# Peptides against a protein of PDB entry 3B8E, part 169

Target 1, 230 residues: chain A of PDB entry 3B8E
Amino acid sequence: PFLIFIIANIPLPLGTVTILCIDLGTDMVPAISLAYEQAESDIMKRQPRNPKTDKLVNEQLISMAYGQIGMIQALGGFFTYFVILAENGFLPIHLLGLRVNWDDRWINDVEDSYGQQWTYEQRKIVEFTCHTPFFVTIVVVQWADLVICKTRRNSVFQQGMKNKILIFGLFEETALAAFLSYCPGMGVALRMYPLKPTWWFCAFPYSLLIFVYDEVRKLIIRRRPGGWVE

## One batch from the design tools (peptide; made by RFdiffusion4, then SolubleMPNN)

Design b2_p23_8_s3 (from b2_p23_8, 19 letters changed)
Fold by OpenDDE base, seed 2:
Structure b2_p23_8_s3 (fold): chain B 230 residues (1-230), chain A 23 residues (1-23)
Amino acid sequence: as target 1 above (230 residues)
Amino acid sequence: DEVEKRARELLKKLEELLKKLLE
């Protein structure tokens, strides 16, 4: 998100503090939950492979998969960001290069895509309104990530949802998202303004996309062991 | 507000650095 902010010169979609909350808060419990996940049935049945060559390949493949999931998460967040800005009159194309004027407190006549002028304060309200939905989108997408990452090759339906810690992580992450979204003072402390409950659903298509993507990936791995998708 | 201001200044510097590198 930060790199896109710099490259595209768009208004900041997510504050630095909220990024830290994602990286340290929302990712920590999920990571711990994954550490307690039961071994996959296929891993236990695998013949001993050459530990040097096969480990390197597996690490590369895992890193690529996580990188792809991370990109989908970012896309989901940016989608929500662009939808909110579009609803407020700022189309995505108009946001390109707008950051310089957007962040200038002395410019109070920044025009939207429809010719409406926005004061600095109004722009900042819209910007901070985007932070919460972006964060919530990441959390909702992380639900799918947690569910899919518990297994490398097996479907969620094959492995099941037996890890109580994972389930707890999902609830904790959701509770944290709700707290940050609706607790009084978060707008001042974290630049996260309250979110309408309807915006929680904006992330669901991306959560589903990640789920489908991972299930398809796992299916390909099962059908073509040793393929590039691993 | 001060932290945000500093962060923005750092971002501007980084952007300028990136522009120089691409040049």
Scores: peptide ipSAE 0.000, ipTM 0.229, DockQ to the pose 0.015; fails the geometry check
Fold by OpenDDE base, seed 3:
Structure b2_p23_8_s3 (fold): chain B 230 residues (1-230), chain A 23 residues (1-23)
Amino acid sequence: as target 1 above (230 residues)
Amino acid sequence: DEVEKRARELLKKLEELLKKLLE
């Protein structure tokens, strides 16, 4: 999010504090939970890996898979960001290059896509209104990401949800998202204004997309053992 | 320049989608 902010010169979609909340608050417990995940039921059926050939291939494939998932997560967040700004009169094309004027407190006549002038304070309210939904979108997408990361080959339906620590991680992420979204004073303290409950559902299609993508990937791996998709 | 052009095209498509969703 921050990289796109710099490259596209758009208003900041996600504040630094919210990024820290994701990295330290929502990602740590889930990541630790994966260390306690039970071995896959089919682990004993796997052929021994060739340490010279399989390691590099697997690392590249894992890196690509996580990169793709991360891209889908970012797209979900930015989709929510653009929807909110569009509802407030700022179309995506109009946001390109707008950052300089947007962040200038002395410019109080920044025009939206419809010619309406916005004061600095009004612009910052809209910006901060985007932070919470973006954050929540990432959390909701991370639900699917965490679940799919449990296994490399087996479907979630085959492996099941036996790891209680992972379930706790999902709960913790959700609770933190709810706290940051609805606790009084978060708008002032963290620049995260309250979120309408309806915005939680905007991320669900992306979570489903990640889930379906990974299940299809795993299905291909199961049908073609030793393929380049692992 | 080509990357920027593609980005603008994608944003245009997104705007069209957003307009449809907001109607």
Scores: peptide ipSAE 0.024, ipTM 0.380, DockQ to the pose 0.018
Fold by OpenDDE base, seed 5:
Structure b2_p23_8_s3 (fold): chain B 230 residues (1-230), chain A 23 residues (1-23)
Amino acid sequence: as target 1 above (230 residues)
Amino acid sequence: DEVEKRARELLKKLEELLKKLLE
């Protein structure tokens, strides 16, 4: 998100505080939960692997898959960002190169895509209004990410939802997201303004996309053992 | 320049999608 902010010169889509909340608040408990996930039912039935060659290859493949999932997460966040700005009159093309004027406190007549002028204060409110939905989008997408990461080859339908710690992690991150989004004073303290409840649903297509992607990947792995996607 | 052109094309498509969603 920060790299795109610099390259495209668009208003900041995700604040530093929000990033910290993701990394420290929402990701830790789920990550720990995965460490306690039950082994796949077929893991001990697999043929022994060559520890010198197969470990490195598998780690690279896992990292690549997680990288692709992370890309889908980022796309979901940016989609939410662009939707919010468009609802406020700033179309995506108009945002390119706007950052310099956007962040200038002395410019109070920045025009949107429809010719409406925005004061510095108004622009900052809109910017901070984007931070919370972006964060919530990440949390909603993480629901699918956590569920799919339970297994390497087995479908979620085969492995099931038996890890109580993972379920707790999902509730914890959701509760934290709700707290940061709706608790009074968060706009002042963390620059996370309240969002409309409907924004929680904006991430669902991307959550579904991640789920479908992983199920298809796992299906390919099951049909072609030892393939490149494993 | 080519990357920028492609980015602008993608943004145009996004704008069209957003307009449809906002209707």
Scores: peptide ipSAE 0.042, ipTM 0.450, DockQ to the pose 0.017
Fold by OpenDDE base, seed 4:
Formats: sequence, C-alpha cells, structure tokens
Structure b2_p23_8_s3 (fold): chain B 230 residues (1-230), chain A 23 residues (1-23)
Amino acid sequence: as target 1 above (230 residues)
Amino acid sequence: DEVEKRARELLKKLEELLKKLLE
C-alpha cells in the first residue's frame, strides 16, 4: 500500500499507525494460530520425490501464491480508499499526483474532480476517513486468507475448521478492527475516524475472490499434481 | 440511518454465518 502511495503520488491511504496495527496486532495472533494448525492429511504423508529440488520449487510456488493473495488484499484496500474519495468528490484519476498539494497545509484551495475547493483541514478529515475503512478491508480480506492458508492441497471443506486458536485469531482480529473503528478518540490518537457500517461490505467481494482463487488453485493442484500452480 | 441499521443487521447475520462456518 505504501509503495503505491509513493509511485502514484496519491494521498496517503493508510497511516503508519494503522500499518503497525496490522503488522503487530492483526497478523501476529493469526500467524501463531497457523503454527498450531493440524498438519494437512496429505502433506505429512507425501514425501518429496527430490527433497532438495522439490523443497525449493515448493517454497517458490507457495511464495508466489501468497504473493498473489497479498496483491488481492492490497487491491481491496485501495478499492475502498478510491470509493470513499470518489464519494467525497475525488475521482481516482484526479488523485494521481495530488499528494504534494494535498499534504501542503498552506494550500487551502485544492480542487476536487468537480471544482469544489477543499481546505487542508477538510482534506485531512477525508484522508483520515479512509484510514479506518482501508484497515477494516484488510482485516476482512485476512479472514479469507487465514482460512485458506490452513490447507495446501485440500479444500477448506475437506480439511475443516478444527483449529480453535485460528478461530480465536479471527475473532481477535475482528475485535481489534471494531475497537480501532469505533472507540472514542481513535480519530485523534490514530487518525482513524469512525467507520460507517456500509464500508465493511467493500471488502467482501475481495474476500470471496480470495476464496475462489484458492479453491481453483487447489482444484488444479489436485487434478494436475506436479504442475506449476502447486 | 436506515441504511446504517440495515448494514448492521446484515453484518450481524454475516457474523452468525461465519460462526456457524467456523464450528
């Protein structure tokens, strides 16, 4: 997300504190939960044919798959960001290159896509209004990510949801998102203004996309063992 | 307000569904 901010020179979609909350608060418990996940029924039984080469290939394939999922997560966050800004009069195309003027507190006449002038304070309000939804979008997408990551080959429907720690991680992550979104003072302390409930739904298509992607991937792996998708 | 109420209701339903799926 931060890389896109730099490259596209758009207003900051996600604050530093919010990023820290994702990394330390949201990802840690789920990551621990995955460490305690029961071995997939097929993983522990299948010995690698060539331990040296197959391990390296497998690591690369896993990295690629999770990298793709991460890109989908980022796209979900940015989608929410662009929707909110568009609702406030800033179309995505207008945001390109706008950061310099956006962040300048001495410029109080930044125009939106419709010619409305925005003061620095007004711009910061709308920017901070984006932080919470972006964060929440990531959390919601991470639900799907956590669920799919518990299996390598088998469908989630085949493996089941037996890890209570994983379930706890999902609830903890959700509770943190709710706390950061609705607790008084978060707008001042964390630059995370309260989230309208409607914005939670912006993430769901991307969560579904991740599920579909992973199930299709796993289906391909099952049908074509040893393929490049594995 | 009505949209927010409806959204909250939908979220609650979704949470319930998620709980059922996670059982």
Scores: peptide ipSAE 0.000, ipTM 0.216, DockQ to the pose 0.041

Design b2_p23_8_s4 (from b2_p23_8, 18 letters changed)
Fold by OpenDDE base, seed 5:
Structure b2_p23_8_s4 (fold): chain B 230 residues (1-230), chain A 23 residues (1-23)
Amino acid sequence: as target 1 above (230 residues)
Amino acid sequence: DEVEKRAEKLKEELKKLFEELEK
């Protein structure tokens, strides 16, 4: 998200505090969940092959899966960002190169895609309005990520939702997102303005995409054991 | 796995960039 912000010179889509909350709240719980998760029945049943090579392969596979999932998460966040700005009159094409003027407090007549002029304060309100939905989008997408991370090769339908730590993590992440989104004063303290409840649903297509992607990946792995997709 | 690593690396880089921008 930040690289796109720098490269495209668009307004900041996500605040530092929200990033910190993602790192500490959304990424740590999955990691803990994976660490304490009962090994996939298929992993435990496999006789240890060469422990050095198998560990390296597993680390590579996990890293690729997380990277692809992370890309889908970022795309989901940016999609939400662009939708919010478009709803406020800023089309994606118009945002390109707008950052310099957007962040200038002395420019109070930045035009949107429809010729409406925006004061610095109005622009910052819209910017901060993007932070919360972006964060919530990441949280909702992380639901799918947490679920798919339970298994490397087996379908989620085969493994089931038996991990109590995962369920706790989903709850904690969702509670944190709700707290940051709706607690009074978060707009001033964290630059996270209250989110319309409808925005929670905006992320669901991306969550579904991650789920479908992982199921397809796992299906390919099952059909072609030892393939590159592993 | 390599694509996922690259994607995670990109995600981490993006995260760092966002952290720097908020500062």
Scores: peptide ipSAE 0.000, ipTM 0.200, DockQ to the pose 0.028; fails the geometry check
Fold by OpenDDE base, seed 1:
Structure b2_p23_8_s4 (fold): chain B 230 residues (1-230), chain A 23 residues (1-23)
Amino acid sequence: as target 1 above (230 residues)
Amino acid sequence: DEVEKRAEKLKEELKKLFEELEK
């Protein structure tokens, strides 16, 4: 997210505080929940042919999977960001290169895609309004990620959501997201303005995409044991 | 209740971190 912000020179889609919320609230708690997840029986029964090479290969595969999921997660966040800005009059194309003027406190007549002038304060309100749904989008996508990370080969439908700790982690993450999104004063304190409940649904397609991606991946692994997708 | 307590605690920690980062 931050890299795209720099490269595209767009208004900041995700504030530093929001990034910290992701790191501490959305990534850490799920990771702890996963640590208590019951080991997949097929993973535990797999004898490594070569402990050194098989460990490295497995780490690479995990890293690639997480990298891909992270990319989809970022895309989901940016989608939500662009939708919100578009609803406020800023089309995605217009946002390219706009950052310099957007962040300038002395420019109070930045035009949107429809010729409406925006003061610095108004722009920052819209920007901070985007931080919350970006965060929420990440959380919703992480629901799928957490459920996916529960298993390597088995479908989520096969193993189910039996781990109470994982479920608790999902609720905790969701509750945090709701709190940060709707608690008064978060706009000032965390630059996360209140989010309309409807924006929670913007993340669902991406959550579903990750879910489908992983199920397809796992299906391929099951059909072709020893493939590069394992 | 426990989830809310944790959320509040995390909020306070993040608020402090933000205040430190803004200095």
Scores: peptide ipSAE 0.000, ipTM 0.253, DockQ to the pose 0.103
Fold by OpenDDE base, seed 2:
Structure b2_p23_8_s4 (fold): chain B 230 residues (1-230), chain A 23 residues (1-23)
Amino acid sequence: as target 1 above (230 residues)
Amino acid sequence: DEVEKRAEKLKEELKKLFEELEK
């Protein structure tokens, strides 16, 4: 998110402190949950043909999977960010290069896509309004990611939700999201303003799409072992 | 109860982290 912020020169979608909270808070429990997940029976039954190459391939696959998950999370967050800004009059195209003027305290007449002028304070309110939904979106996407990452090849419906640690992680992330979204003082401390409950549902279609995509991916892998999708 | 306790602990840790960052 921060790299895209720098490259695109858009308003900051998520505060640095909040990013750190995601990295240190929300990612740890899922990672632990995945570490304790029982390896798919098929993975354990496959004798490594070549321990060196198979380890390298497995490490690469894991690294790619984590990279893809992070990218999907970022896309979900940015989607929510752009929706909120668009609802407030700032279309995505208009946000490109706007950061310099956006962050300038002395410019109080930044125009939106419809010619409405925004004061510095108004802009910062909108910016901070984006932080909470961005975070919540990441958490909701992480629900899907956790469920997806539970299985590499098998459907979630086949593996089931037997991992108590995973379930606990989901509740913990949800509780953290609720806390950061609704606890008094978080607006000042984290620049996360309270979120309307309706915004929790904005991430659900995205989460569902990821879930469907992964199930389709897994179905393809099962039908075409050794394909490029692995 | 364990989830609540852990949520409270995480809350406290986050609060401490924020206090450190404000310094």
Scores: peptide ipSAE 0.000, ipTM 0.222, DockQ to the pose 0.114; fails the geometry check
Fold by OpenDDE base, seed 3:
Structure b2_p23_8_s4 (fold): chain B 230 residues (1-230), chain A 23 residues (1-23)
Amino acid sequence: as target 1 above (230 residues)
Amino acid sequence: DEVEKRAEKLKEELKKLFEELEK
């Protein structure tokens, strides 16, 4: 999110502190949960045929999978961001390059896509209105990500939810999202304004997309064992 | 129940960390 903010010169979609909450608070427990996951199958107990080559291939596959999932998460967050800004009069195309004027407190006549002038304070309210739903979108998408990452080959329906640490991670993410979204003072402290409950549901299509993507991937792996899609 | 207790504890720890980061 911060990289796109810099590259596209758009208003900041997610605050730095919120990013830290994602990285440290949301991703850490899931990562630990994966380390304690039981061996999925007897294949996981087998030594690699060629430790050097098989390790390299596996690292590349893991990197690609996590990169793809991360991209879907980011797209979900940015979709929510652009929808909120569009509803407030700022179309996506108008946001490109707007950052400099947006962040200048001395410019109080920044025009939206419809010619309405916005004060600095009004702009920041709209910006901060985007932070919470962006974060919540990431959390909801991570529910799917965490569940799919539990298994390499087996369907979620086959493996089930046996890892207590995984369940704890899901609870932690949800509790953190609720805390940041609804706790008084978060609007000032973390630049995250309270979220309407309806926005929690905006992320569900992306979670579903991740589930479908992973189930299809796993289906391909099951049909073609030893393929590069693993 | 144990998972819930651990989750609450972690929530409190995170809250403290955020309070420290806000200083």
Scores: peptide ipSAE 0.000, ipTM 0.201, DockQ to the pose 0.178

## One batch from the design tools (peptide; made by RFdiffusion4, then SolubleMPNN)

Design b2_p24_1_s1 (from b2_p24_1, 22 letters changed)
Fold by OpenDDE base, seed 5:
Structure b2_p24_1_s1 (fold): chain B 230 residues (1-230), chain A 24 residues (1-24)
Amino acid sequence: as target 1 above (230 residues)
Amino acid sequence: DKLEEEARKRALELLELALKLINE
């Protein structure tokens, strides 16, 4: 997200505090749950015939899968960001290169795509209005990520939702998202303004995309054991 | 204001549902 912010020179889509909440709050419990499940799966895995090569391949595959999921998460967040700004009059094309003028306190006449002038204060309100939906989008997409990461080869339909740690992780992420989005004073303290309920649903297509992607990946692995996707 | 209140209500309902699922 930060690289795209610099390269495209667009207004900041996600605040530093929000990033910290994602990294420390939402990602920690999933990471722990995955570490425990990996440990359990490794205990259940019969001794790999070649422990050195099989560990390396498995680590690379996990890293690649997480990288791809992370890209889909970022795309979901940016989609939400662009939709919010477009609803406020800033089309994506107009945002390119706008950062310099956007962040300048002395420019109070930044024009949107429709010729409406925005004061510095108004622009910052819109920017901070994007932070919460971006965060919530990441959380909703992480629901799908948590569900899919439980199974390396089996469909979610085969393993079911019996893992209490996963349910706890989903609860924690949702509770944190609700707290940051709706707690009074978060707009002042964290620059996260309250979220309209409709924005929770904006992430669902991306959650579905991750789910479909993982099911397709697992299907390929099941059909071609030992392929490049294992 | 009404939308925020409805959002809060839905968030609380989701939290309650999650708590029920954890306690089962």
Scores: peptide ipSAE 0.005, ipTM 0.234, DockQ to the pose 0.046
Fold by OpenDDE base, seed 4:
Structure b2_p24_1_s1 (fold): chain B 230 residues (1-230), chain A 24 residues (1-24)
Amino acid sequence: as target 1 above (230 residues)
Amino acid sequence: DKLEEEARKRALELLELALKLINE
C-alpha cells in the first residue's frame, strides 16, 4: 500500500500507525495460530523425494502463492480506498499525482473530479475516512488468508476448522478492527475515523477471490501431484 | 507529533492488551 502511495503519488490510503496495527496486532495472533496448527495429514507423511531441490522449489512456490494472496489483499484495500474517494468526488484518475497538493496545508482549493474545491481540513477528513475502511478490508481479507494457510493440499472443507487458536485469532483480529474503527478518540489518535458498517462488506469479494484461488490451486496440486504449482 | 505519539502509545496499549488476552 505504501509503495503504491509513493509510485502513484496519491493521497495516503493508510496511515503509519494503522500499518503498525496491522503488522503487530492483526498478524501476530494468526502467525501464532498457524504455528500451533495441527500438521496436515499428508504434508508431514510425505518425505521429500529430493530434500535439497524439493525444499527450495516448495519454498519458492509457497512464496509465490503468498505473494499473490498479498497482492489480492492490497487490491482489496485500494479498491475500498478508491470507492470512498470516488463517493466523495475524487475519481481514481484524478488522484494520480494529487498528493503534493493534497498534503499542502496552504492549498485550500484542491478541486475534485467535478470541480468542487476542498479545503485542507476537508481533504484530511476524507483521507482519514479512508484509513479505517482500508484497515478493515485488510482484516477481512486476512480472514481468508489465515483460513487457507492452514493447509497446502487439502481443501478447507476437507481439513475443517479444528484449531481453536486459529478461530480465536480470527475473533481477536476482528475485535481489534472493531475497536480501532469505533472506539471514541481513534479518529484523532490514529487518524481512523468511524467506519460505516456497510464498508465491512467491501472486502468480501476479495476474500472470496482468495478462497477460490486457493481452492483452485489446491485442486491442481491434488490432480497433478509433483507439478510446478505444488 | 504529539498526536502521533499519543497514537503510538494507544496502539502499544492495545497491543499489550491483545497480548495479555492471547496469553490468558
Scores: peptide ipSAE 0.007, ipTM 0.265, DockQ to the pose 0.037
Fold by OpenDDE base, seed 3:
Structure b2_p24_1_s1 (fold): chain B 230 residues (1-230), chain A 24 residues (1-24)
Amino acid sequence: as target 1 above (230 residues)
Amino acid sequence: DKLEEEARKRALELLELALKLINE
């Protein structure tokens, strides 16, 4: 999110504090849960063939975790961001290059896509209104991500939800999202204004997309063992 | 069960740390 903010010069879609909440609050517990996950029987039966070539984290795993799934998560967040800004009069095309004027507190006549002028304070309210939904979208998408990362080959329906730590991680990140979204004072302290309950549902299509994507991937792996899709 | 309890404890410790960092 921050990289897109810099590259596209758009208003900041996700605040620094919110990023820290994701990294420390929502990602850490799930990562721990995966560390304690029982390895698939197929993984445990395979001894390392060559310690020089067999890396614990291969390029394919990195590409999948940070490239593919991460991109889908970001797209979900940005979709929510653009929808909220569009509802407030800022179309996506108008946001390109707007950051400089947007962040200048001395400019109080920034025009939206319809010619309405916005003060600095009004712009910041709209910006901070986007932070919470963006964060919540990431959390909801992470539900699917965490579940699919539990296994390498087996379907979620085949493996089941045996890890209680995983369930705890899902609960924790959801509770944190609810706390940050609805606790009084979060708008002032964290620049995260309260979220309308309806916005929780905007991320579900992306969660479903990740789930379907991974199930299809795993299906291909099961049909073609040792393929490049692993 | 013991491993799960330890993991929960560590998770809570990390959450507390995160909350402290947010409050700074």
Scores: peptide ipSAE 0.007, ipTM 0.241, DockQ to the pose 0.167
Fold by OpenDDE base, seed 1:
Structure b2_p24_1_s1 (fold): chain B 230 residues (1-230), chain A 24 residues (1-24)
Amino acid sequence: as target 1 above (230 residues)
Amino acid sequence: DKLEEEARKRALELLELALKLINE
């Protein structure tokens, strides 16, 4: 998100506080929950053919998978960001290169895609309005991430939601998202303005996409053991 | 990589759809 912000010179889609909330608030508990997840029987039973090389390969494959998931997650966030800004009159194309003027306190007549002028304060409000939905989108997408991370090879449907700690992590993450989104004063304290409940659903397609991605990946792994997708 | 490309494509399609709906 931050890299795209710099490269595209768009208004900041995700604030530093929001990033911290993701890293420290939403990711930690789920990560801990995954540590307590029961290992797949199939993973445990597989002896590495070569412990040195196979470990490295597996680590690389896992890192690639997580990287891909992270990219999809980011896309989900940006989707939500662009939708919100579009609803406020800023079409995605118009946002390109707008950052300089957007962040300038002395420019109070920045025009949106429809010719409406926006004061600095108004722009910051809409910017901060994007932070919360972006965060929530990340959380919703992380639901899928956490669920799919339970297994490396087996379908989620096969293993099920047996880990109570994972369920707790999902709940905690969701509760935090709800708190940050709806608690009064969060706009001032965290620059996270209240989120319309409808925005929670904006991430669902991407959550589903990640889920489908992982299921397809796992299906390929099951059909072709030892393939490049593992 | 292919799945990522497909995901990106789908994301763009969804974005376009969303924009269309907003402009309607």
Scores: peptide ipSAE 0.000, ipTM 0.204, DockQ to the pose 0.024

